# Peptides against a protein of PDB entry 3T6J, part 223

Target 1, 375 residues: chain A of PDB entry 3T6J
Amino acid sequence: PIVESYIGFIESYRDPFGSRGEFEGFVAVVNKAMSAKFERLVASAEQLLKELPWPPTFEKDKFLTPDFTSLDVLTFAGSGIPAGINIPNYDDLRQTEGFKNVSLGNVLAVAYATQREKLTFLEEDDKDLYILWKGPSFDVQVGLHELLGHGSGKLFVQDEKGAFNFDQETVINPETGEQIQSWYRSGETWDSKFSTIASSYEECRAESVGLYLCLHPQVLEIFGFEGADAEDVIYVNWLNMVRAGLLALEFYTPEAFNWRQAHMQARFVILRVLLEAGEGLVTITPTTGSDGRPDARVRLDRSKIRSVGKPALERFLRRLQVLKSTGDVAGGRALYEGYATVTDAPPECFLTLRDTVLLRKESRKLIVQPNTRLE
Target 2, 372 residues: chain A of PDB entry 3T6J as posed
Amino acid sequence: PIVESYIGFIESYRDPFGSRGEFEGFVAVVNKAMSAKFERLVASAEQLLKELPWPPTFEKDKFLTPDFTSLDVLTFAGSGIPAGINIPNYDDLRQTEGFKNVSLGNVLAVAYREKLTFLEEDDKDLYILWKGPSFDVQVGLHALLGHGSGKLFVQDEKGAFNFDQETVINPETGEQIQSWYRSGETWDSKFSTIASSYEECRAESVGLYLCLHPQVLEIFGFEGADAEDVIYVNWLNMVRAGLLALEFYTPEAFNWRQAHMQARFVILRVLLEAGEGLVTITPTTGSDGRPDARVRLDRSKIRSVGKPALERFLRRLQVLKSTGDVAGGRALYEGYATVTDAPPECFLTLRDTVLLRKESRKLIVQPNTRLE

## One batch from the design tools (peptide; made by RFdiffusion4, then SolubleMPNN)

Design b2_p22_4_s3 (from b2_p22_4, 6 letters changed)
Fold by OpenDDE base, seed 5:
Structure b2_p22_4_s3 (fold): chain B 375 residues (1-375), chain A 22 residues (1-22)
Amino acid sequence: as target 1 above (375 residues)
Amino acid sequence: MFVAGDVYPNSEEAIKLAKELE
């Protein structure tokens, strides 16, 4: 077997400023079969990057072909085990030196082990479909999230010598119609500028890329889905995201007005974006469970994903990227924190929904080290 | 990407402090 290991100060999710890494390490075995699918995605990455909703001037000047490997984790030491990784976590290095992607396949498998009877916040008619396609849809989402999410976008930089990595005279901000008015100066990084929102903001961008690009037929084809299956995978992927946005409320602390998990905050933001789109795309309905206590149902109209959801996500995703590229912290914070705000305002009444989410909270899953043997 | 991340001790306090320092 091919063995991979990672050791060091890597993930910065526990740093409020998003800069200092937590020491972690893992040992894993390469899953060759699943890696082959991600390799196909890598082969199409340069073309798929062009499908993202920003001008080429806001994309990396040169595509640096990354590695993408699916890993089965044998041992992991850290605060949390990810489903996917994009390294290094330095955007400047990603742009100049390249990056590596991994999917932790057996971690995803654990996440999929939810029993139907314990599956919360979905309509009964969606549960079987969700169970059937959750795994495959996650594979798609992880691949897109890591490779084309974290792996996309350009940061506008002025180096120590005063030179720009973009043409100040010709590059136009697609949101304002004006020339670029802000950028990263020498020594400034994504994390140093965006600080407390950097991690969650970037995760939101990456998740949004996943949802947006999973609508592309080529993506589904790469993962081996066609026809009705492809449409079901798309539906379940989007459904999972809006459900996750509701589940995210568990990780919000009202008393402190803060979020405790970057990815879940990101997913809540996406939910808010899709709710704002309106037109019956997403509906969250408070209900009464069989136990007589509060419950809720999330509904996603699959027929409106492309007509309503995609345009809304497109606009939002473009704004995220433009603000990131230009280092516009004020604009970025205003946008992101606006969607990340949790109130009890109608019609959603998110604080009330949070109580429901907490009431229906599933037991924490325990991950144990697997055994291996030769067959 | 994380599927779950509910084990970050002192995260809330740390975030609060960070915001105060901004």
Scores: peptide ipSAE 0.253, ipTM 0.645, DockQ to the pose 0.066
Fold by OpenDDE base, seed 4:
Structure b2_p22_4_s3 (fold): chain B 375 residues (1-375), chain A 22 residues (1-22)
Amino acid sequence: as target 1 above (375 residues)
Amino acid sequence: MFVAGDVYPNSEEAIKLAKELE
């Protein structure tokens, strides 16, 4: 078998300033079959990057073909096991030297296993579809999230010699219509500037890229989905995200006005964006469970994903990228924290919903190290 | 991407510790 491993101070999710890495390591075996799908995604990456909702001037100057491998993890040492990884975690290196992507396939497989009777917050009519397509949709989302999410976008930089990596005279900010007015100076990084919101903000951008690009026919084709199956995968991917946004409330501490998990905060932000889009795209309805206690249902109108959801996400995602590229911390913080704010304001009453989420909290899954054998 | 947020059960404590170590 082909074995891959990494070890070191890698992820900074546990650093409130997004800078200091946690010591982490894994040993994994290459899943050749699934890797082939990601290789096809890589082959289309340069073209798919052009579909992202920002000008080419805000994208990497040159496409650097990354490696993308699906891995079955044997051992993972860390505080959490990711479904996917994009490294290095330095944006400047990503855009100048390249990057590697991995999908932890067997970790995803564990996430697929959901008992119908324990599946919370979905309409009954959606449960079977969700169970059927959660896995495949996750594969799509992770692939896009890592390769085209974390692997996309450009930081505008002035180097130590005073030279810019963009044309100050011709590059226009698509949000303002003006020339670029801010950038990263020598020594400044994404993490150093955006600090407390850097990790969650970047995860939100990557998740948004996944949702946005999964609507592209070529993406679903790469993963082997066509016709009604492709549409179901899209629907379940979006449904999973809006559900995750509700589930995210578990990781909010009202007393401290604090989010305890970057990815969940990101998913809540996306939920807020899609709720803001209105027009019946997303509806969260408080209900009463069979036990007579509070429950809730999330409804996503499939027919409005492209007409309402996509434009809303497009605008939001573009704003995220523009603010990131220009190092506009004030604007970025205002945007992101605005959507990340949790109140009990109607109609959603998120703090009340949080109580429901906590009441319906699922048991934590235990992931156990597998064995291998030669056949 | 992490599969679920529950992979950080003591995130608040981790954040507190990180701030103290700065």
Scores: peptide ipSAE 0.034, ipTM 0.534, DockQ to the pose 0.114
Fold by OpenDDE base, seed 3:
Structure b2_p22_4_s3 (fold): chain B 375 residues (1-375), chain A 22 residues (1-22)
Amino acid sequence: as target 1 above (375 residues)
Amino acid sequence: MFVAGDVYPNSEEAIKLAKELE
């Protein structure tokens, strides 16, 4: 088998300012069968990048073909075990040197091990579909998130010699209709500029790319889904995201007005975007559980994903990218923190819902790292 | 990086758990 490993200061999620990497490392074995799907995704990546809702001028000038493999993790040392990885975590290097993607397949398998009777916040008629397609839909989401999420978009840069990596006279900001007014100067990075929101903002962009592109028939075909199965995978992927947005409230600390998990904050933001879209796309209904205590149900209208959800996500995702590309920290912070704000305002009453989420919280799972041998 | 948030704790909780398991 092919063994992959890395060690070093990789992820900055634990740094409040998003700059200092946490030392981590893993040893994993390549899953050849699962890697084949991701290789097909890589083969289509250049074309799929064109489907993203920003002008080509906001995308990388040259597509650098990355590696993408599915890995079964044997050992992981760090504060958290990811489902997928895109490295390096430096946008300038991703843009000029390339990147590598991995899906941690056996980690995903752990995430799928939810018993039906313990599955919270879903309608009964959605539970069977959710259980059936959570795994496959998550594979799709991880693949898109890493490859076309983290692997997409351009930063506008002026180098130390004063040269721009974009044409100042012809490139137009699609949100303002004006020429580009801001960019990254020499020494400035995504993390250094966006600081406290950088990690979560980028995760939100990547998650949004996943939801947006999973609607593309070619993506589902790559993963082996067609017809009704493809539609179910799409539905469950979106359903999982809106559910995750509700679950995310566990990781909000009201007393400190802060989030403790970048990905969960991102998922809450997406939930807010989709709720704002209205038209019955997403509904969160407080209920009473069988135990007589507070509960809740998340409902996603399948028929409105493309008509209501996609346009809302498109607009939001474009705004995220434009603000990122131009280094517009003020605009980016205003947008992102606006959606990340948790209050008890009606109709959602998120702080009240948070109490329900905490009440229904599952016990913490232990991840047991495996052994393997070559026969 | 992508993490399944419904399964994995935040980094602080993960570290706390790790310390408890030492």
Scores: peptide ipSAE 0.037, ipTM 0.578, DockQ to the pose 0.209
Fold by OpenDDE base, seed 2:
Structure b2_p22_4_s3 (fold): chain B 375 residues (1-375), chain A 22 residues (1-22)
Amino acid sequence: as target 1 above (375 residues)
Amino acid sequence: MFVAGDVYPNSEEAIKLAKELE
């Protein structure tokens, strides 16, 4: 078997300022079969990047072909359990030196395994489909999230000599129609500028890229899905995201007005975006469970994913990228925190829904070391 | 990084154990 490992100060999710990495490490074995799918995705990455909803001027100047492997983890040391990894976590290095993507395959396979009777917040008609396609859809999402999410976008920079990495005269902000008004100065980074929202914001961007690009037939084909299967994978991927946005409320602390998990905050933001799109795309309905206690149901109208969901996500994702590229912290914070705000305002009544989520939350999962056998 | 659950199974036994602990 091919063994891979990594170790060091890598992820900064535990740093309130998003800058200092936590020491972590893993040992894993390459899953060749699944890695082949990601290799096909890599082969299409340069073309797929062009499908993202921002001008080429906001994308990396040069495509640097990354590595992408699926790994079966034997041991992992760290506070967070990743399903996918994109490294390095420095945007400048990603742009100039390249990056590597990893999917933790056995984590994906089991982490979201849920018994049907314990699957919360879904309509009965969606449960079987969800269970069937959750794994495959998550493979798609993680692949897109890491490779084309974290691996996309350009930061506008003025270096120490005053030179810009973009043409100030010709590059136009697609949101304002004006020339670029802000950028990163020498020494400024994504994390240093966006600080407390940097991690969650970036995860939100990456998740949004996944949802947006999974609608592309080529993506589903790469993963081996066509026809009705492809549509089901898309549906379940989007359904999972809106459900995750509801589940995310567990990680919000109303008393402190803060989020305790960056990815969960990101998922809630996406839910808010899709709810704002309206037109019956997403519906969250409070209900009463069989136990007589509060429950809820999330509905996603499959027929409106492309007509309503995609345009809404497109606009939002473009705004995320433009604000990131231009280093517009004020605009970025206003946008992101606006969607990340949790109130009890109708019709959603998110604080009330949070109580329901907490009531229905699953037991804490435990870290279990896998057993391996030599044949 | 995409965060998943806290279970790292690779074998059927590990999966079974994880489910039992849920």
Scores: peptide ipSAE 0.033, ipTM 0.500, DockQ to the pose 0.124

Design b2_p22_4_s4 (from b2_p22_4 with Y2F K15I E19K E20K A22E)
Fold by OpenDDE base, seed 2:
Formats: sequence, C-alpha cells, structure tokens
Structure b2_p22_4_s4 (fold): chain B 375 residues (1-375), chain A 22 residues (1-22)
Amino acid sequence: as target 1 above (375 residues)
Amino acid sequence: MFVAGDVYPNDEEAIELAKKLE
C-alpha cells in the first residue's frame, strides 16, 4: 500500500488567536478507489471555482492544481481527528505555492455505523434517507469543503514595496458597488487580522461553499450520483448541516458567551442564515420525546433548497468572501458574530433548545484506531 | 480542516466498527 504521513504544528484551533499550531501527526494508507473521485473533482476545480458567488477579481489569479487523496488512517495523534484536511493553513502559500487536500476515509466511514434508534432531531421520514446517504453526502461535502472552500478566494494585499495584487481602479466591491477600500498590508495575515473569529469564520465559509456547490450537477456526477440519488445526496447534505447547527449548541457556553468548537460554531451560523431565509425552508420544532422529556425536530423543505436556500447562502457566502478578501475585520466580525449570537429570543429560543440538545446528548464518541495485519 | 463530530459513534459502536475493520 501507499503510505502517507504528516507531522508537525499544523492546526491552530486550540489557539484562541488562531495562530499557533498544535503538534499532531498521522500515518495512513491511500484508498485508491476513493481518491479517484477526488482526482476527478480536482480536474474540475478550476471550472467549479467560477461557480462561486464572487467576481473573478476576488478569486485566485492563478489556479494551482492541488493533490487530493483519500486516506485510511492507521494512527492519529492529536486533540481531534478531522474528516478532511487542507494544508498549508497559510492563505499566502495557498495562493502562491498551492495546497494539498486529504479526506480521512475511514473516519467518514464511521458515519455508516449510525443507528436509526439513536438518531436525534430528525423526522421519522428522514431517518432512513439520512442514514443511507450521510456517508456519501459527507464525501461530497468534505471534498468541496477542502478543495473549493479552503482552496478558494483571494486576499487583497499591498506588499512591502507598496504594490497591490489587484487593480485599485477597476476592481469593484460587489457588496458596496465601490472601489476596494481595505486590504492586507505587509505582514498582515488572515489569522492575525481576524484573530478570534478567523478559524470559525473560515470553516463557515468552507462549509457554505460545500452546500452551495453541491447543488451543481457536475459535482454530484463526479461522485457518481445521478437522478434521484443526486437529489437525495443534496437533501441529506443540507439536512445534515441544519441538524449539525442545532447540535452545535452543545459547544456553546452561555456563561462565557463563547464557542468551544470552531466547526460547530460555523454550522450554527449557517443554520441561522438558513432560518433567516424563512419561507418554511428550515423549521425547528420543540417536541416531547417518548420518554416524556423535551425533544426537537428539524425539518428541511427539499423543494425550497434551490429557490430559498441557495439565494440566501449565496448572499451570505459572498459577504463572507468579500469581507475576507478586503481584510474588513470590523464588518466581518459584525456579520459573523451577529449570526453566532445565541439568545433565548423567540421564535427559536436557542438557549432553551440548547438545554434540549444537552439532554439528548449522546455518549462520548471515540474513534478507535484500527490495527493492521500482514498477510 | 473539517471535523465530522456528528458522525462519530459512541464508544461501543466505535469498538465494534474497529473490529469489523480488522
């Protein structure tokens, strides 16, 4: 088998300032069959980047073809095992040198072990579909998240010599209709400017890219889904995200007004965006479980994903990117923290829902590292 | 990085899955 490994200070999620990496490492083997799907995605990446909801001026000037492989992890050392990885975590290097993507395939495969009776917050009619397509939809989401999420977008920079990497006279901010008024100066980075929100904000952008682009038929075709299957994968991917947004409340600490997990905060933000879209797209209904205790149900109207969900996500995602590109920390923080705020205000009553989420919390989840045998 | 926290099984399920992968 082809063995891959990495080791070092890589992910900065445990740094409140999003800058200092945690030491981690893994040893894995390449899954050739699944890697082939991601290779097809890579082959289409340059074209798919054009489908993102920002002008080409806000996208990378030159597409650098990355590697993308699916890995079966043999051993992983770190605080948490990701489903996918995009490295390096430096936007400047991503723009100039390229990047590598990996999907941890056997981590994703754990999704197939979900038991129907333990699946919370879904309508009964959605459970079987969810169980069936959760894994495949995650393959799609991870691929898009890493390759076209983290791998997309341009930072506007003025270098140490005063030169801009964009035309100040012609580039227009699509949100304001005006010329670009802010950028990254020499020595400024995404993490240094956006600091405490940088990690979660970027994860939110990447997740949003996944949801947005999974609606594209070419994406589903790359992963081998067509017709009704493709529509089901889309539905389950979006359903999983809105459910995850509810589950995310577990990782909010009301007393400290903070989030303990960047990805979960991101998912909650997306839920808020989709709820704000209204028109019956997403509904969260408090219920009573069979045990007589509080429960909840998340409903996603499949018929409104494209008509209501996509436009809402498009606007939001464009704003995320524009604020990121221009280094507008004030605007970015206002936008992101606004959606990340958890209150008990009606109609959602998120703090009350949080109590329900905690009540229905599953036991501690572990990924047991497999053993290999020589045959 | 993408963390699929909601896809992780509980301890018992994880152990059982690990056995199947062996």
Scores: peptide ipSAE 0.064, ipTM 0.532, DockQ to the pose 0.145
Fold by OpenDDE base, seed 5:
Structure b2_p22_4_s4 (fold): chain B 375 residues (1-375), chain A 22 residues (1-22)
Amino acid sequence: as target 1 above (375 residues)
Amino acid sequence: MFVAGDVYPNDEEAIELAKKLE
């Protein structure tokens, strides 16, 4: 078997400033069969990048073909095990040197292994579809998230010599219609500039890329889905995201006005974006459970994903990218924190919903390391 | 990085877990 290992201060999600890495180490075996699917995605990446909702001037000048492998984890040391990784975590290096993606396949398997009777906040009619397509939809989302999410977008930079990596005279900000007014100066990085929102903001961008591009027929084809199956995978992927946005409330601390998990904050932001789109796309309805206690249901109208959801996500995703590219921290913070704000304002009453989420909270999954044997 | 909320602990949970392992 092909063995891969990673060791060091790598992930900075636990740093409030998004800069200091947590020590992490793992040993994994390459899953060749699953890696082949991601290789097909890599082969289409350059084309799919053009489908993202920003001008080519806001995309990387040169596509650097990354590696993408699926890994089965044998040993992991750290506070938590991710399902997907994009490295290095230095945007400047990703721009110039490229990047590597991995999917931790056996971790994904644990993540989507939910019993039907324990599946919260879904309509009964959606539960079977959700269970059936959860795994496949995760594969799609993780692949897009890592490869085309974290792997996309250009940072506008002025180097130490004062040279720009973009044409100041011709590049236009698609949001303002004006020339570029801000950029990263020498020594400035994504994390150093955006600081407390950097990790969550980037995860939100990556998740949004996943939702947006999963609508593309070529993506579904790469993963082996056509016709009704493809539509079901899309539906479940979007449904999972809006559900995750509700579940995210578990990770919000009202007393501190703080989020305790960057990815879940990102998913809540996406939920807010899709709720704002209106037109019956997403509905969260408080209900009463069989135990007589508060419950809730998330409904997603699949017929409105393309007509309502996609345009809303397009506008939001473009704005995320433009603000990131230009290093506009003030604009980025205003946008992101606006959607990340949790209040009890109607109609959603998110703080009240949070109580429901906590009431229905499932036990945290415990991951144990596997043993191996020769057959 | 892609992380599932039900698999990946939050900061508080991670700290608590670390304390148990000490």
Scores: peptide ipSAE 0.126, ipTM 0.706, DockQ to the pose 0.205; fails the geometry check
Fold by OpenDDE base, seed 3:
Structure b2_p22_4_s4 (fold): chain B 375 residues (1-375), chain A 22 residues (1-22)
Amino acid sequence: as target 1 above (375 residues)
Amino acid sequence: MFVAGDVYPNDEEAIELAKKLE
């Protein structure tokens, strides 16, 4: 329909245990022009799923073609407004019944709108590229995040009758080289098993899928980027992610050793993964601002995205998926919490950087939702 | 779900603002 809406207990990001949905609702209008790009992405989704770094046995057995629509939101009732949505949020339903994706285009416009002089933590030579390509890169990232992030992967399940949705004798865990040792039993869900890390872990997986697949030429072509423009979109997408990982420190509470925002925690984890890759891929340098107070700069070496970044992200993303598929909570928690740990250990000194992030914090944007009319 | 960190419901400032607008 031209007008889209939903209402109910949808998202569980505000539940510390990832179980209870927050009541939300929206009304939005289809943006036909922007939806065309996402429809092309949907048309390529089945093939692009094969590019993800896990065996087909860890992917959905049957591809269920989803809808993907770009929407301009008119009203959104909730604590915050997303830029992209994939529903339903239940992995079993996504796997067996299908799903729908939406991009809230006018929300993205608010998210990427910034003044150059207020743009923090970037090198001066990156600021103009960042401003120019942040919007387009967000479109790419949101599309991949929703459709191929949340829309990918299989949960290994034993049903109430004892039947498995995978062949126990032939499916091999690519990380261990062994047969599958764990799975979801009847009544167990992603959220029920992974609990406190479930939401952030899944967002991290989805964001990682976006970064990983945005390197694929077909993806950039779908969005209308070629040559130098395509490379700039890739660069800005990755740059935005590593910057977001630094900004994420705002949402960490040292006194409670907890994160207050699942997506930002996810982005910090990705930053840690890319920093661990080393080789000068990502550099965070403390500096002094023009005001004489602490500042910082994030640098991403464009030439090392494919050679250093992609392999690191590939390994990490595969581990995320394997642990998710097998319901290995202990392994998943160890991996994820390891990268989500914030200390002041050198060389990064993240707690010190957090002080810098807080010092340079911008005021939250006030979102005023529009009206529309038929002509 | 993809979000900008500064406008999502887990942001304390955003939550407080939302509560005031109810």
Scores: peptide ipSAE 0.216, ipTM 0.696, DockQ to the pose 0.221
Fold by OpenDDE base, seed 1:
Structure b2_p22_4_s4 (fold): chain B 375 residues (1-375), chain A 22 residues (1-22)
Amino acid sequence: as target 1 above (375 residues)
Amino acid sequence: MFVAGDVYPNDEEAIELAKKLE
């Protein structure tokens, strides 16, 4: 078998300043069959990057072909097991040296094993589709999230000699119509500038890239989906995201006004963006469960994903990228924290919904090291 | 990215500890 591993201070999600990595490591075996799909995605990456909603001037100047591998994890040492990884976590290195992507395939498989009767917050008519397409949609989302999410975008930099990595006279900010007015100075990084919101903001950008690009027929074709199947994968991917945004409330601490999980905060932000789009795209309805206790239902109008959802996400995603590229911390924080704010304001009443989410909380799964056999 | 659902790590304790160490 082909074995991959890594070890070290890698992910900074548990650092309040987003800078210090947690010590972690894994040993995994390459899943050749699944890796082949991601290789096709890599082969299309340069073209797909052009589909992202920012000018080429905000994208990497040089495309560096990354590695992308699906891995079956034998052991993982850390506080949590990711579904996918993009390393290194330094934007400058991603820009100049390249990066590696992995999907932890068997970790995803464990997450798929939800019993229908325990599946919360979905309409009954969506549950079967959700169960059927959860896995495939996750494969698509992880691939896009890592490769084209974390692997996309340019940071505008002025080096120690005063030189810019962009043409200051010709590059235009698509949001303002003006020349670029801010950038990263020598020694400044994404994490150092955006600090407390850096990790969650970046995860939000990457998740948004996934949702946005999964609408592209070429992406679904790469993963082997066409026609009605492709549409179902898209629907379930978006449905999963809006559901995750509701589930995210579990990881908010009202008393401290803070989030305890960067990815879930990101998913809540996306939910807020899609709710703001209106027009019946997303609806969260408080209900009463069969047990007589509070419950809720999330509805996503499939017919409005492209007409309402995509434009809303496009605008939001472009803003995320532009603010990131220009190092506009004030603007970025205002945007992101605005969507990440949890209040009990109507119509959503998120703090009340949080109580419902907590009430319906499922027991945490324990992932144990698997056995591997050679036959 | 982390998988959706019950496998997400709870970073609160780690974050609080990190803040104390600064």
Scores: peptide ipSAE 0.053, ipTM 0.646, DockQ to the pose 0.123; fails the geometry check

